# Designs tried in a protein design run: peptides against a protein of PDB entry 6UG1. Part 142

Target 1, 304 residues: chain A of PDB entry 6UG1
Amino acid sequence: SNEERKRRKYFHMLYLVCLMVHGFIRNEWINSKRLSRKLSNLVPEKVFELLHPQKDEELPLRSTRKLLDGLKKCMELWQKHWKITKKYDNVGLYMRTWKEIEMSANNKRKFKTLKRSDFLRAVSKGHGDPDISVQGFVAMLRACNVNARLIMSCQPPDFTNMKIDTSLNGNNAYKDMVKYPIFWCEVWDKFSKKWITVDPVNLKTIEQVRLHSKLAPKGVACCERNMLRYVIAYDRKYGCRDVTRRYAQWMNSKVRKRRITKDDFGEKWFRKVITALHHRKRTKIDDYEDQYFFQRDESEGIPD
Target 2, 301 residues: chain A of PDB entry 6UG1 as posed
Amino acid sequence: SNEERKRRKYFHMLYLVCLMVHGFIRNEWINSKRLSRKLSNLVPEKVFELLHPQKDEELPLRSTRKLLDGLKKCMELWQKHWKITKKYDNEGLYMRTWKEIEMSANNKRKFKTLKRSDFLRAVSKGHGDPDISVQGFVAMLRACNVNARLIMSCQPPDFTNMKIDTSLNAYKDMVKYPIFWCEVWDKFSKKWITVDPVNLKTIEQVRLHSKLAPKGVACCERNMLRYVIAYDRKYGCRDVTRRYAQWMNSKVRKRRITKDDFGEKWFRKVITALHHRKRTKIDDYEDQYFFRRDESEGIPD

## One batch from the design tools (peptide; made by RFdiffusion4, then SolubleMPNN)

Design b2_p21_6_s2 (from b2_p21_6, 12 letters changed)
Fold by OpenDDE base, seed 1:
Structure b2_p21_6_s2 (fold): chain B 304 residues (1-304), chain A 21 residues (1-21)
Amino acid sequence: as target 1 above (304 residues)
Amino acid sequence: EDEKFAEELMEYLKKLLEELK
């Protein structure tokens, strides 16, 4: 019905806001001075120097290579620190079906919310789910004065799916779900004027994204619970930015159709949500990023 | 402080949701 379409749209909007606020709160928690002091001790001086290379005036690419090597070593150090990777309870922050949402509304399940103190302890001990691990990795880089962003791929229920039964069948459903991350890291390369993508936990990869990322879900089974629609970046200065354009090859032709921003009302609303979560002034880094997004929109073209 | 900010944010988000009605 038209009523059910409206209900699913509004529920998607509410759920998206709750996810974006969760990302904001986690980004605040990883700025903990107490955590920073502990995590800085994991990074030896030689690795710190690689994270902060001098500008090579002859070949700026040499400086980028040092930064990339430093980030690789930080991933290796993080793997040594992280002792226990817990499975997600149920589906974690991956996408729920409409049937699962209806069933959960009937079940007064007290979700055990992780407190800030418990999160900081989990990161410090190296015990937690993959999301906590990624968030802790971002905290470690920030502790080394690296301009690292927390990235969150927000997975609200698909308001474009009007099927009544959306049950997912399959023995490998969990493996397919966790094949691609929900949280990752970006690091600012001041030499190339680009964000470097870092997945320290899942794919254990570092990317300089040009047209597409390895972090973008591929295949039907992986996309059932992980649809690339809302990739939100949280920086160390409480900036909040939509960076979906970086990771979406087909933003205009495919991704936009599944976003609330498909229409002017949804675009205006989503801008209000981003503005409410964006607590810093614009910088030259934002200018370089917006120029890159513009060039990506031009190179994709307008779908006919 | 962090709880107060979370509450203020939740109230702001409730207002944003009411403006959508």
Scores: peptide ipSAE 0.024, ipTM 0.637, DockQ to the pose 0.063
Fold by OpenDDE base, seed 3:
Structure b2_p21_6_s2 (fold): chain B 304 residues (1-304), chain A 21 residues (1-21)
Amino acid sequence: as target 1 above (304 residues)
Amino acid sequence: EDEKFAEELMEYLKKLLEELK
């Protein structure tokens, strides 16, 4: 019905805001001074120097290569620190079906909300789910004075899915679900004027995204619970930015049709949500990023 | 400060939900 379409759209909007607020809160927790002091001790001086290379005036690419090597070593150090990767409870922050939402509304399941103290302890011990592990990795890089962002792929229910039965085949669902991450890291490369993508936990990859990301879900089974639609970046200065354009190959032709921003009302609403979560002034880094997004939009073209 | 931000955010969320009604 038209009513059910409206209900699903509004529920998607509410769910999206709750996810974006969750990302904001986790980003604040990452900035803990107590956690920073503990995590800085995991990074030896030689690795710190690689994270902060001098500008090579002859070949700026040499400085980028040192930074990439430093980030690789940080991933290796993080793997040594992280002792226990817990499975997600149910589907974690991956996309739920409409049927699962309806069933969960009837079941007063006490979501065990992780407290700040429990999060800080989990990161310090190296015990937690993959999301906590990624968040802790971002905290370690920030403790080393690296301009690292927490990235969250927000997975609200698909309001464009009007199927009544959205039952997913249960058994292989977890492996396919966790094949691609929900949380990752970006690091600012001051030499190339670009964000470097880092997945320290799932794929264990570092990439400089040009047209395609390895973190973009591929295949029907993986896309059932992980649909690339809202990739939100949270920086160390409490900036909040939509960075979906980096990871979406087909932003205009495919991704936009699955976003609330497909219409002017949704675009204005989503801009208000981003503005409410963005607690810093604009910087030259934002200018370089917006220029990159513009070039990516022009190169995709407008779908016919 | 964190409590005040959480309150302001909850009020903002309430207003957003009212604008959706």
Scores: peptide ipSAE 0.022, ipTM 0.629, DockQ to the pose 0.065
Fold by OpenDDE base, seed 4:
Structure b2_p21_6_s2 (fold): chain B 304 residues (1-304), chain A 21 residues (1-21)
Amino acid sequence: as target 1 above (304 residues)
Amino acid sequence: EDEKFAEELMEYLKKLLEELK
């Protein structure tokens, strides 16, 4: 019905805000001074120096290469620190079906929320799910004075899906679900004036995204629980930015149609949500990023 | 600080929910 379409749209909006707030809270927990002191000790001086290369005036690319090598070594150090990767309880923060949401509303199960103290202990011990691991990696880079962002691919239920969801088949569904991450890292390269993408846990890759990312889900089965629609960046100064344009090859033709921002009401509403979560002044880094997004929008063109 | 932000956020969420009515 038209009413059910409206209900699903509003529920998607509410769920999206809850996810974006979760990302904000986790980003604040990453800034823990106690955690920072502990995690800085994991990074030896030689790796710290690679993270902070001098500017090569002859060839700025040499400085970027040092930073990339430092980030690679940080990923290796993080793998040594992380002892136990737990499976997600159920689907974690991956996309739920409408049927799963309806069943959960009927089931008054008290979800045990992870407290800040439990998170800090989990990161400190190297015991937790992949999301906690990525968040801890961002904390380690921030402890080394690196301008690292926490990235979250928000997975609200698909308000464009009007089908009655059948039960997703069990064991293969989990492998396809976790094939691509929900959380990752970005690091500012002050030499190239670009963000570097880092997935320390899932694909264990470093990428300088131009037109497409390896982190963008591909194939029908992977997109059932991980649909790239809302990629939100949380920085060390409590900035919040929509960075979906970096990871979406087909923002205008495909991704926009599945976002709340497909209409003027949704665009205005989503801008209000971003503004409420953005607790810092604009910087030159934001200008370079917006210029990159503009160029990416022009290069995609208007969909026919 | 965390409590104040949680309160401000809850108030913002309330306003967002009212704008959805």
Scores: peptide ipSAE 0.022, ipTM 0.628, DockQ to the pose 0.064
Fold by OpenDDE base, seed 5:
Structure b2_p21_6_s2 (fold): chain B 304 residues (1-304), chain A 21 residues (1-21)
Amino acid sequence: as target 1 above (304 residues)
Amino acid sequence: EDEKFAEELMEYLKKLLEELK
């Protein structure tokens, strides 16, 4: 019905806000001064120097290469720190079906919310799910004074799916779900004036994204619970930005159709949500990023 | 209706952000 379409749209909007607020809270928690002091001790001086290379005036690319090597070594150090990777309870923050949402409303499942103290202990011990691990990695880079963002791919239920039964069949559903991350890191390269993408936990990759990312889900089974629609960046200064354009090859032709921002009302509403979560002034880094997004939009063109 | 829900959601979001300060 038209009513069920409206209900699913509103529930998607509410769920999206809850996810974006969750990302904001986790971004605050990883700014903990106590955690920062502990995590800085994981990074030896030689790796710290690679994270903070001098500007090579002859070839700025040499400075970027040092930063990339420093980030690679940080990923290796983080793997040594992380002792226990817990599986997600059910689907974690991956996309739920409408049937799963309806069934969860009927089940008095006590949602165990992770407290800040429990999170800080989990990161400090190296015991937790992949999301906690990525968030802890961002905290370690921030402890080393690196301009690292927490990235969250928000997975609200698909309001464009009007099927009643949305049950997902398949024995490999969990493996396909966790094939691609929901949380990752971006690091500002002051030499190239670009964000570097870092997945320290899942794919264990470092990318300078131009047209596509390895972190973008591929294949039907992987996209069932991980649809690239809302990639939100949370910086160390409580900035909040939509960075979906970086990771979406087909933003205009495919991704926009699955977003609340497909219409003017949804665009205006989503801008209000981003603005409410954005707690810093604009910087030259934002100008370089917006210029990159503009160039990516022009290069995709308008879909036929 | 859509505007009222957007306003209620923004008020809820503001309250959540104030509780985080």
Scores: peptide ipSAE 0.027, ipTM 0.651, DockQ to the pose 0.568

Design b2_p21_6_s3 (from b2_p21_6, 10 letters changed)
Fold by OpenDDE base, seed 3:
Structure b2_p21_6_s3 (fold): chain B 304 residues (1-304), chain A 21 residues (1-21)
Amino acid sequence: as target 1 above (304 residues)
Amino acid sequence: SDEEFAEELMEFLKKLLEELR
């Protein structure tokens, strides 16, 4: 019905806000001074120097290569620190079906909210789910004075899915679900004026995204619980930015149709949400990023 | 408490929803 379509749209909006607020809170927690002091000790001086290369005036690419090598070594150090990767409880922050949402509304399952103290302990011990591990990795880079962002792929229920039964086949669902991450890292390369993508936990990859990302879900099975629609970046200064354009090859033709921002009302609303979560002034880094997004929009073209 | 966090989250969500109006 038209009523059910409206209900799903509004529920999607509310769910998206809750996810974005969750990302904001986790980004605040990883700025903990106590955690920072502990995690800085995981990074040897030689690796710290690679993270902070001098500008090579002859070939700036050499400085980028040193940074990339430093980030690779940080991923290796992080793997040594991380002792236990827990499975997600149920589906974690992956996309739920409408049926699962309706069933969950009926089942007063006490969602055990992880407290700040428990999060800090989990990161400190190297024991937690993949999301906690990624968040801790961002904290370690920030402890080394690296301009690292926490990236969250927000997975609200698909308001464009009007199927009554959206049940997913259960058993193979977990492996397909966790094939691609929900959380990852971006690091600012001051030499190339670009964000470097880092997945320290899932794919264990470093990428300089041009047209497509390895972190973008590919294939029907993995897209059932992980649809690239809202990739939100949280920086160390409490900036909040939509970076979906970086990871979406087909932003205009495919991704936009699945976003609340498909219409002017949704665009204005989503901009208000971003503005409410963005607690810093604009910087030259934002200018370079917006220029990159503009070039990506021009290169994709307007869908016919 | 888990209740205080839920209340703070609800207040934050209310405030955010008010700011989104």
Scores: peptide ipSAE 0.021, ipTM 0.631, DockQ to the pose 0.064
Fold by OpenDDE base, seed 1:
Structure b2_p21_6_s3 (fold): chain B 304 residues (1-304), chain A 21 residues (1-21)
Amino acid sequence: as target 1 above (304 residues)
Amino acid sequence: SDEEFAEELMEFLKKLLEELR
């Protein structure tokens, strides 16, 4: 019905706000000075120097290569620190079906809230789910004065799916779900004027995204619970930015149709949510990023 | 009703906020 369409749209909007607020809160927690002091001790001086290369005036690419090597070594150090990767309880922050949402409304299960103190302890010990691990990795880079962002792929229920039964059948559902991350890292390269993508936990990859990312879900089974729609970046200064354009090859033709921002009302609403979570002034880094997004929009073209 | 939906939504949001913490 039209009523059910409206209900699913509003539920999607509220769910999206809750996810974006969660990302904001986790980004605040990883700025903990106590955690920073502990995690800085994991990074040797030689690795710290690679993270902060001098500008090579002859070939700026040499400085980028040093930064990339430093980030690779940080991923290796993080893997040594992280002792226990817990499975997600149920589906974690992956996308729920409408049927699962309806069933969960009826289920009075008390969810165990992860307190800030428990999170900081989990990161310090290297014990937790993949999301906690990625968040801790961002905290370690920030402890080394690296301009690292926490990236969250927000997975609200698909308001474009009007099917009544959306049950997911499959023995490999969990493996397909966790094949691609929900959280990752971006690092600012001051030499190339670009964000470097870092997945320290899932794919264990570093990439300089041009047209597409390895972190973008591919295949029907992986996209059932991980649909690239809202990739939100949280920086160390409490900036909040939509960076979906970086990771979406087909932003205009495919991704936009599945976003609340498909219409002017949804675009204005979503801008208000971003503005409410964006607690810093604009910088030259934002100008370079917006220029890159503009060039990506021009290169994709407007679908006919 | 819209009220029942609002209550279910509020309970769901409370649970979600508890899950997200």
Scores: peptide ipSAE 0.022, ipTM 0.642, DockQ to the pose 0.116
Fold by OpenDDE base, seed 2:
Structure b2_p21_6_s3 (fold): chain B 304 residues (1-304), chain A 21 residues (1-21)
Amino acid sequence: as target 1 above (304 residues)
Amino acid sequence: SDEEFAEELMEFLKKLLEELR
């Protein structure tokens, strides 16, 4: 019905706000000075120097290569630190079906809230789920004075799915769900004026995204619980930015149709949510990023 | 009703926020 369509749209909006607020809270927690002091000790001086290379005036690419090598070594150090990767109890922050949402509403299960203290202890010990591990990795880079962002791929239920029963066949193996990450890292490269994408936990990859990312879900089974729609970046200064354009090859033709921002009302609403979570002034880094997104929109063109 | 839906949604959101914490 038209009513069910409206219901699913509003539920999607509210769910999206909750996910974005969660990302904001986790981004605040990883700015802990106590955690920063502990995690900085994991990074040897030689690796710190690679993270902060001198500007090569002849070939800026040499400085970028040093930074990339430093980030690779940080991923290796992080793997040594992380002792226990817990599975998600259910689907974690992956996308739920409408049926799962309805069933969850009826179940008065008391969820144990992860307190800030428990999170900081989990990161410090290297014990937790993949999301906690990624968040801790961002904290380690920030402890080394690296301009690292926490990236969250927000997975609200698909309001464009009007099927009554959206139950996934029980065979959607946990493996297909977790094949691609929900959280990852971006690092600002001051030499190339670009964000470097870092997945320290899932794919264990570093990439300089041009047209597409390895982190973008591919295949029907993987996309059922991980649909790239809202990739939100949280920086060390409490900036909040939509960076979906970086990771979406087909933003205009495919991704936009699955977003609340498909219409003017949804666009205006989503801008208000971003603005409410964006707690810093604009910088030259934002100008370079917006220019890159503009060039990516022009290069995609209008879908024929 | 829209109110019952809003309450159910708020309860779900509280639960989600508790899961997210």
Scores: peptide ipSAE 0.022, ipTM 0.637, DockQ to the pose 0.121; fails the geometry check
Fold by OpenDDE base, seed 4:
Structure b2_p21_6_s3 (fold): chain B 304 residues (1-304), chain A 21 residues (1-21)
Amino acid sequence: as target 1 above (304 residues)
Amino acid sequence: SDEEFAEELMEFLKKLLEELR
């Protein structure tokens, strides 16, 4: 019905806000001064120097290569720190079906929310789910004065899906779900004036995204619980930015149709949400990023 | 309306952000 379509749209909007606020809270927690002091000790001086290369005036690419090598070594150090990767409780922050949402509303199960103290202890011990691990990695880079962003791929229920959801089948569904990450890192490269994508936990990859990312889910089974629609970046200064354009090859033709921003109302609303979560002034980094997104929109063209 | 719901969500978001400070 039209009413059910409206209900799903509104529930999607509410769920998206809750996810974006969750990302904001986790971004505050990883700014813990106590955690920062502890995690900085994991990075030896030689690796710190690679993270902060001098500008090569002859060939700026040499400076970028040093930064990339420093980030690779940080990923290796992080793997040594992280002792226990826990499975997600159920589906974690991956996309739920409408049926799962309806069933959960009927179940008065008190989910234990992870407290800040428990999170900091988990990161410090190296014991937790993949999301905690990625968030801890961002904290380690920030402890080394790296301009690292926490990236969250927000997975609200698909308001464009009007089908009655069947129960997703058991054990194989988890493997397909976790094939691609929900959280990752971006690092600012001041030499190339670009964001570097870092997945320290899942794919263990560093990427300079041009047209597409390895982190973008591919295949029907993987896209059931991980649909690239809202990739939100949280920086060390409490900036909040939509960076979906970086990771979406087909933003205009495919991704936009599955976002609340498909219409003018949704675009205005979503801009208000981003603005409410954005607690810093604009910088030249934001100008370079917006220019990159503009060039990506022009290069994709208008879908026929 | 769609506007009323958007306003309620924004007010809820503001309140959440204030409680987190």
Scores: peptide ipSAE 0.025, ipTM 0.672, DockQ to the pose 0.655

